Peptides against a protein of PDB entry 6TME. Designs and how they scored, part 316

Target 1, 324 residues: chain A of PDB entry 6TME
Amino acid sequence: NRLKRAYIALQAWKKAFYSDPFNTAANWVGPDVCSYKGVFCAPALDDPSVLVVAGIDLNHADIAGYLPPELGLLTDVALFHVNSNRFCGVIPKSLSKLTLMYEFDVSNNRFVGPFPTVALSWPSLKFLDIRYNDFEGKLPPEIFDKDLDAIFLNNNRFESTIPETIGKSTASVVTFAHNKFSGCIPKTIGQMKNLNEIVFIGNNLSGCLPNEIGSLNNVTVFDASSNGFVGSLPSTLSGLANVEQMDFSYNKFTGFVTDNICKLPKLSNFTFSYNFFNGEAQSCVPGSSQEKQFDDTSNCLQNRPNQKSAKECLPVVSRPVDCS
Target 2, 324 residues: chain A of PDB entry 6TME as posed
Amino acid sequence: NRLKRAYIALQAWKKAFYSDPFNTAANWVGPDVCSYKGVFCAPALDDPSVLVVAGIDLNHADIFGYLPPELGLLTDVALFHVNSNRFCGVIPKSLSKLTLMYEFDVSNNRFVGPFPTVALSWPSLKFLDIRYNDFEGKLPPEIFDKDLDAIFLNNNRFESTIPETIGKSTASVVTFAHNKFSGCIPKTIGQMKNLNEIVFIGNNLSGCLPNEIGSLNNVTVFDASSNGFVGSLPSTLSGLANVEQMDFSYNKFTGFVTDNICKLPKLSNFTFSYNFFNGEAQSCVPGSSQEKQFDDTSNCLQNRPNQKSAKECLPVVSRPVDCS

## One batch from the design tools (peptide; made by RFdiffusion4, then SolubleMPNN)

Design b2_p29_4_s2 (from b2_p29_4, 16 letters changed)
Fold by OpenDDE base, seed 4:
Structure b2_p29_4_s2 (fold): chain B 324 residues (1-324), chain A 29 residues (1-29)
Amino acid sequence: as target 1 above (324 residues)
Amino acid sequence: AHILSLEELEAYREERRKKIIEEARKEFS
């Protein structure tokens, strides 16, 4: 019965293919769905004597098509990996029936519409990758209530502010890069206890960096480049004991880059180029360390090469933003 | 190859997830 439902679902999906350049679904014929390319079967959790479709892996198949609602019949699927295809449309709400969903990867496709809220209905979801699509609108705050190991949102069309609930996330990796997020980074960011890597690259984020960033003891990568951040770097950044890669380039930061930041013990790369910094400690100067790489290009620094002109600097440096 | 034990399936999922995360880390490092 379960395999019959799976057959219906998979055949409906095959019909929803516009193009299958590698003939991935060529063998998707007949009732033996467990023999289908990209389909993985396993014993059911509730009855080991029953074989069910437990996983789909169609990564890199370059399939064009859409996800039909009949996919909701794949109720035993815990793994759904279909990245690097050309699937379009929306994620079907019928997928809410896939209550065992553990890993959901639809990255590098052509999906559109709002955030797929059906992902929030999966109680056991641990991995969510929706990057490199055309999802738009607001990010639901509830996404960070999920016990996810990784949240990949980059390269979409998400807008509005980053939810305050971000602090509740237990994810080790979170990517916001290349969206249209605006507003400030929430102060609750410091509560992300398992965070290793966070990327804000290429958004419309603004305001001052919250001091609470310094509480991210496990962070190894922090990239806030290509935004509209203002003010000075928080002194609390000295608390980033494990940061290896830090990038604040292409913002509107001002002030002095201090020793306590540049001397972070595990810091290997620190890029603060293309800002309006008017001073830096000697430890921040490119070439000052053999173990660390710095980039101070295109700031308002004195006695450094490749800096902005006085004409460019004066309007900004003369009006520093007070973040205190 | 398409019929896995529960243990094998879990191992497969874990491996795939780890690989994706590692690749993502490389992309932004």
Scores: peptide ipSAE 0.381, ipTM 0.909, DockQ to the pose 0.828
Fold by OpenDDE base, seed 1:
Structure b2_p29_4_s2 (fold): chain B 324 residues (1-324), chain A 29 residues (1-29)
Amino acid sequence: as target 1 above (324 residues)
Amino acid sequence: AHILSLEELEAYREERRKKIIEEARKEFS
């Protein structure tokens, strides 16, 4: 019996709670699991006459505990949202049995360990949010083979390079922010056909920006701030016809910020502060446009306020990185 | 009781996803 299995799972989970400040699981008593707070039932996909646990929503419950392996008994769950809790440990491998998983949100918890590869076993997964945890290690390249709408990885401890498979992703939003990713942005990034927003903030990424970024015609937000990128901005950035927010601040970029970039038709905010740019077009100057906001602070620009000293600029500007 | 139709469940998923995406945008914009 599916509901019986769900009962076993949910009771095991309740026992795994260390703290339940809002008494969320207070009514988790008895076999009627569909009455449990945060538990949602629906007709089974394979048999509409059978009621099953289809979703869990314990968002913002501030529950401390862990995910026990018995959660694997929730085989009909398609929605699992437990963000903003204090769950710790690892994501159980037993969750591989949840073959209907569609949305998995464990964000803002205390999960540790490597990337939860069990997520890769879910054939129907469309949304993955594991941000604001302590996941570590390499990002499996297979994550981008999944037909995900959104991939939220920010604020973890992921390291190593971004997989080349990123170009295969169909996600509209991808966040890498505040991890420890290193290396270059893969050239395959330009193949992300559905990408609207991508955030690389606060990593250890380096090298030149790939020219292929300019192929991201649908991108509205591109933030690569607080990394170690070098070289000039790719001229192909002029192809970002829909970009609204662009941030390259706090890097080691050099060269000239061109008119073609600053005059992008949808550009609203362009921040390129705290780099080593040695020139900018008039259209890039803060205050030059009523519709666009620019920040050129702390570069190597002449006749602009709040720039780096010649002493700071000269060693870098005199040795431009050739990205060709 | 939290019993949803398949249609309601689908709607719920869509709304949740939308909200999460919006929150993400706010965080980084």
Scores: peptide ipSAE 0.135, ipTM 0.820, DockQ to the pose 0.837
Fold by OpenDDE base, seed 5:
Parts: C-alpha cells; sequence; structure tokens
Structure b2_p29_4_s2 (fold): chain B 324 residues (1-324), chain A 29 residues (1-29)
C-alpha cells in the first residue's frame, strides 16, 4: 500500500519533468519503485515487514520540471536530496505529510516564492539547504526554533531583518550570504552556543556589530563582509578564542583595529580591507606574522600601501559612529 | 569563500543516507 502510493507520487513527478538530460527517470517504470534510479527503500520504522521509500537522491541530474503535490504521498521519506537541478515553482504544501523528514536539500534549483514554511512542519528535520534559489520575502522567526544542525539560506532573495530568534538556534553552520537582509545583527546572536560558522556576506545589513558576538566561543568562521556595518569593531571580539577565519571587508567600519583582535590564538586569516579604519596595531599589519594573514587594503591607515585618499576618508573618519 | 562546498555537503549527506538505511535494516532485520 505504501509502495503503491509511492508509485503514484513518482509517476506524477516523472510527468512533471520537462527535461531529463541524463535519462535519470528512464527506469521509472512499473510498480517496483525501489529499483528506480535515485530512489532508496528501507523497512518501515513502524512495521519491519513493510518496505517503504525512505530516500530520494537526484543530485546533479539537471532535471527541469516542478514538484507536484503528489509528492506528499511519499510519507516515509526521511532524506530528500534534489540539488543541482532545474526544478522551478514552489515547494508543495503537501510535503507536510512527510513527517519523517530529516534532511531536505533543494539547493541549486530555480524555486521561487516565499520561504517554504512546510519545512517548519517537519518535527525531525536536522538539515535544511535551500541555497541558490530565488526564494524571497522575510525569514520566518520559527526557523531558528528548529533543532537544526545546519541552515543554508545563501544566494536567495530573502529580505527584511534577521529574526531575533537566531539566538535560539542550535545550528553549527548558518549562511545568510548573498541575500537582501537588512537591519542590525540581533544581540541574541551571542546565545548561539553551538555555532561554528556563520556567513553574512553580501547583504544590506547595517548598524554596529553587537558586542555579544564575542560570546561565540565555538565560532571558527565569521564572515560579515560586503554589508553596511558602521562603527568600531567590538572590543569583545577578543573573546573569539577559536576563530580562524574572520572577514569584515567591504563595510563602513571606523576606528582602530586592536592587538586583542589580531592576536586571537586561532586566527589564521583576518580581512578588514575596504573600510575606513584609521589605525591598526602592529600585530595587524600584513606580513607581521608568519602564522597569520592580514589584509588592510583600502582603509584610512597612515603609512600603509593601497589606502583610500584623504578626500575619501575625511568625511567618514571625522564623523565616527558611536556604538555605545 | 568559507561556505561549505556542495561536494562536502553531498558527501556528508550520502554518508548519512547510507547510515539511515543500514540502521533501519539492522533494527528490523
Amino acid sequence: as target 1 above (324 residues)
Amino acid sequence: AHILSLEELEAYREERRKKIIEEARKEFS
């Protein structure tokens, strides 16, 4: 019975293909869905005597098409991997029936519309990858209430502010890169106790960096480049004991880059180029360390190469933003 | 530049997929 439902779903999906360049679904014929390419079966969790479709893997199939509502019949699917295709349209609401969903990867497709809120309905979801699509609108605050290991949102059209609920996230990796997020980074960010990597690159974020960033003891990668951040770097960044890669380039930061930041024990790369910093400690100077790499290009530093002109610097440096 | 590559992520997912299937087989074999 479950396999029959799966058959209906998979045949409906095949019909929804506009193009299958590699003939991935060529063998999607007949009732034996477990033999279908990209379809994986396993004994049902509630009944070992019943075989069910437990996973879909159509990664890199370059399939053009859409996801039909009938996919909601795949109620036993825990892994759904369809990245690097040309699927378009929206994620069907009918996928709410897939209550065992564990990993959902629809990255590198042509999906549109708002955030797929159906992902919030999956109680066991651990991994969400929707990057490299055309999702738009605001990010639901509830996404960070989920017990996710990783959240990949980069390269979409998301806008509005980052929810304050971000502090509730237990994810080790979160990507916001290359969207249209605006506003400030929430102060609650410091509460992300499991965070290892976070990327904000290429958004419209602004304001001062919250001091609470310094509480991210487990962070190894922090990239806030290509935004509109202002003010000085928080002194609390000295608390980033495990940071290895840090990038603040292409912002509007001012002030002095301190020893406490540049001497972080695990720091390997620190890029703060294309800002309006007017001073740096000797430990921040490129070439000062064999173990660390720095880039101070295009700031307002004295006696350093490749800096901004006085004409460019003076209007900004003379009006420092007070983040206190 | 520091974002996990698709290849790395796919490798991870592949391993997880296999483990889930194998575990299911073991538990209900």
Scores: peptide ipSAE 0.025, ipTM 0.559, DockQ to the pose 0.071; fails the geometry check
Fold by OpenDDE base, seed 3:
Structure b2_p29_4_s2 (fold): chain B 324 residues (1-324), chain A 29 residues (1-29)
Amino acid sequence: as target 1 above (324 residues)
Amino acid sequence: AHILSLEELEAYREERRKKIIEEARKEFS
């Protein structure tokens, strides 16, 4: 019965293919769905004597088409990997029936519409990858209430602010890069106890960096480049004991880049170029260390090459934003 | 093979977790 439902679902999906350049679905014929290319079967959790479709892997198949609602019949699927295709449309709400969903990867496709809220209905979801699509609108705050290991949102059309609930996230990796997020980074960010990597690249974020960033003891990558951040770097950044890659470039930061930041013990790359910093410690100077790479290009630093003109610097440096 | 044991499925999940983290590092580090 379960395999019959799977057959119906998969045949409906095949019909929803506009193009299958590699003939991936060529063998999708007949009731033996477990023989289908990209379809993986396993014993059912509730009855080991019953074989069910447990996973789909169509990564890099370059298939053009859409996800039909009949996919909701794949109720035993825990792994859904369809990245690097040309699927379009929206994620069907019928997928709410896939209560065993563990990994959902629809990255590198042509999906549109709002955040696929159906993903929030999956109680066992651990990985959500929707990057490199055309999803738009607000990010639901509930996404961070889920026990996700990774949240990939980059390269979409998401807008509005980052939810305060981010502090509740147990994810080790979160990417916001290349969206249209605005506002400040929530102070609750410091509560992300498992965070290793967070990327804010290329948004419209602004305001001062919260001091609470310094509480991210496990973070190895922190990239806030290409935004509209202002003020000085928080002194609490000295608490980032494990940060390896840090990028604050292409913002509107001012003030002095301190030794406490540049001497972070695990720091390998620190880019703070294209800001309005008016001073830096000797330890921050590019070339000062063989183990660390720094970029201080296009700031307001004295006696350094490739800096902004006085005309560009004076209006900003003379009126620094007070983040206190 | 398109038929996996439960153990194989679990192993696959663990492997995927590692790959996801590695991919993140490569892309943004």
Scores: peptide ipSAE 0.129, ipTM 0.813, DockQ to the pose 0.760

Design b2_p29_4_s3 (from b2_p29_4, 18 letters changed)
Fold by OpenDDE base, seed 5:
Structure b2_p29_4_s3 (fold): chain B 324 residues (1-324), chain A 29 residues (1-29)
Amino acid sequence: as target 1 above (324 residues)
Amino acid sequence: AHILSREELEKYREELRKKKIEEEKKKFS
């Protein structure tokens, strides 16, 4: 039966633990898997008279170990949260059998290897959190074809460009921060109609920001800091009617920071420090507003404190990148 | 260590998701 399969899976998993500092699996004894700490049972969707393991929550258990292939026997699991552990290895392909997977959180672990493509096999997946691991390689473009509400990829070792399929994403939150992504932000980004928060912090992204960013009407957080972006800020950024937090710091931007950006109606914090901006509107000056916070530090602005030297500015400012 | 109804499981799921999203918002906002 299903619970017997679950028992086999969970016992195999317990055996795969190298360390269980909080003795989380201490009660993982016997066939009554529904009594196991961190295991949640519910009536099966196809037969309400049958109990199945429907959820796993081992968050913050600091367990060291790996995910054995026997976990594929947990075919009724829809909720899988095992963040803040020390699980290592790869996500087993056998998890493809978990066709009811709805939320998958393996964040804050020590997983390695390429993007866990098994996640793409789950037809009902809505939430994916694989942040703070050691996943590497290319991000499969198919990830954005899925109807996900949230995609957390930050703090990994992902490389290559951001897929153009990003525009297909229905996610409200997407994080790319602290990876090794390169290339330009795809122009298709403007098609992300449900996007509220997107974070590109600390990658190797470059080129000009696409004008299509201005189409992100629902975005409240846009952070592109610590990259290699060049050129002027797109004038279309004036279309970010709901942006509250905007950060372009630590790039190679040039040009003039305009009133249309600094006067965005919901803007609370706008950081454009550590660039090569050579001018800013009065509305962008730190202290000019009680409702808005600005940081213009380390640019090429005249009559402002803490700016770059002329020696640093001149070579860059005199050769602005044309993004037109 | 719980036997939940589907409704209870859904509520639990929603709570977990909310916590996760809120934690991320704090980090990046």
Scores: peptide ipSAE 0.456, ipTM 0.905, DockQ to the pose 0.783
Fold by OpenDDE base, seed 4:
Structure b2_p29_4_s3 (fold): chain B 324 residues (1-324), chain A 29 residues (1-29)
Amino acid sequence: as target 1 above (324 residues)
Amino acid sequence: AHILSREELEKYREELRKKKIEEEKKKFS
């Protein structure tokens, strides 16, 4: 009996709660699991006459606890949304039994350990949100081999390099922000055909930006701010026909910001402040356009306000990194 | 606390996803 298994799982989970400030699980009593707050039942895919637990939504419940292994008994769950709680520990490997998993959101919790590789075992997974946790270690390259629509990894403790398999991703949104990723952005990034938004904010990324970024013709948001990138902006950025928001601030970029970048047709905001740019086209000057906003603050630009001193600029500008 | 049809469940899923994506856009835009 599927509902009986669900009952066992949910009761085990209730026992794993340390705190339930909103009494979310107060009605988690008895075998009628479909009446439980946050539990959604639907007809089974293989037998419409049978009700199964198909979804969990405990978002914003502020529950403290952990995920017990008995959750693996929820074999019919396709939606698992438990964001904005205080769940701790690791994601149980027993969740590999949830073969119908479609969306997995454990964001804004206190999970620890390595990347939850159990997510890789779900053949139908389309949405993965593990942001705002304490996951650590390397990002498994296999994550980008999956046919995911969205991958949210920001605000964790991930380290090492971004896998080259990123180019295989079909995700429209990918966030790496506020981790400890290092190394270069892989050249394969240009192969992300469905990419709309990618965020690298606040990592330890370095090196030159790959020219292949210019192949991201569907990207609307590209944020690489607060890293250690060097060199000039790739001329191929002129290929970003749909970019609306672009941020390269707080890096170590040098060179000239060109017209072909600042005149991108859909560009609304372009921030390249806090770098070492030594020139910009007139089209890049803040106030030059009514339709576009630019920020050139704290560079090495001549005849512009709020720039770095010559003392700060000369050592860097005189030794430009050649990315060619 | 709900018994849904598969269609209703899908609609619920879409609503949840939309909210999530919008929240992220607001944060990074």
Scores: peptide ipSAE 0.531, ipTM 0.921, DockQ to the pose 0.792; fails the geometry check
Fold by OpenDDE base, seed 3:
Structure b2_p29_4_s3 (fold): chain B 324 residues (1-324), chain A 29 residues (1-29)
Amino acid sequence: as target 1 above (324 residues)
Amino acid sequence: AHILSREELEKYREELRKKKIEEEKKKFS
């Protein structure tokens, strides 16, 4: 009996709660699991006459506890949302039995350990949100082999390089922000055909920006701020026909910010402050446009306010990194 | 009501996902 298995799983989970401030699980009593708050039942895919637990939504319940291995008994679950709780520990490997998993949201919790590789075992996974946790280690390259619509990884402790497989991703939104990623952005990034937003904020990324970024025709948000990027901005950025928000601030970029970038047709905000740019086109000057906002603060620009001193600029500007 | 059709469940999932994506986009735009 599938509901009996679900009952066992849910009771084990209730037992794993350390705190339930909103008494979310107060009605988690008895075999009628479909009446449990946050539990959703639906007809089984293989037998419409049988009800199964198909979804869990405990978002914003502020529950403290952990995920017990018995959750692996919820084999019919396709939706698992436990956002904004205080669950700790690791994601159980037993969840590999949840072969129908479609959306997995464990964001805003206290999970630790390596990337939950069990997510890679779910063949139908379309949405993965693990942001605002304490996951650590390397990002498995296989994550981008999956047909995910969105990949939220921000605000964790992930390290090492961004996998080259990123180009295989069909996701519209990918967030790497506020981790410990290092190395270069892979050249394969230009192959992300469905990408709308990508955020690299606050990592330890370095090197030159790949020219292939200019192939991201559908990107509306590109934020690479607060990293260690060097060199000039690729001229191919002129290909970002749909970019609205672009942020390269707080890096070590050099060179000239060109018209072909600042005149991008849908560009609304372009922030390139806190770099070592030594020139900018008139179209890049803050206040030059009513439709576009620019920030050129703290560069090495002549005749502009709030720039770096010559002492700070000369050592860097005189030795520009050649990205060719 | 915690008993849904498959269609209703799919719609519910889509709404949740859409909301989250939109909220994230708003944050970075």
Scores: peptide ipSAE 0.420, ipTM 0.902, DockQ to the pose 0.817
Fold by OpenDDE base, seed 2:
Structure b2_p29_4_s3 (fold): chain B 324 residues (1-324), chain A 29 residues (1-29)
Amino acid sequence: as target 1 above (324 residues)
Amino acid sequence: AHILSREELEKYREELRKKKIEEEKKKFS
């Protein structure tokens, strides 16, 4: 009965293919769905004597098509990977029936519409990858209530602010890069206890960086480049004991880059170019260390090469933003 | 045929997940 439902679902999906350049679904014929390329079967959790479709892996198949609602019949699927295809449309709401979903990867496709809220209905979800699509609108705050190991959202069309619930996340890696997020980074960010890497590259984020960033003791990569951040760098950044890669380039930061930041013990690369910094400690100067790489290009620094003109600097430097 | 034990399936998905996370870390490191 379960395999029959799977057969119906998979045949409906095959019919929803517009192009299958590698003939991935060529063997999707007949009732033996466990022999289908990219289909994985395993014993059912409730009855080990019954085989069920437990996984789909169609990564890198370059298939053009859409996800039909009949996929909701795959109620035993825990693994769904369809990375690097040309699937379009929306994620079907019928996938809410896949209550065993553990990993959901639809990255590098042509999906559109709002955040796929069906992902929030899966109680056991541990991995969510929706990057490199055209998802749009607000990010649901509830996404950070999920016990996810990684949250990949980069290269979409998400808008609005980053939810304050971010502090509840237990993810080690979170990517917001190349979206349309706006507003400030929430102060609750400092509560992300398991965070190793966070990337904000290429958004419309603004305001001052929260002091609470300094509480991210396990972070190794912090990239906030290509935004509209203002003010001085928080002094609490000296608390980033494990940061290796830090990038604040292409913002509107002002003030002095302190010795306490540039002497962070694990710091390998620190890029603060294309801002309006008016001073830096000697330890921040490019070439001052063989172990650390710095970039101070295009700031308002004195006696340094490749800096902004006085005409460009004066209007900004003379009116520093107070982050207090 | 793609018939796996539950243990094999769990191992497979874990490997896929770890690989993707590692690849992402390398990209930004």
Scores: peptide ipSAE 0.432, ipTM 0.906, DockQ to the pose 0.807

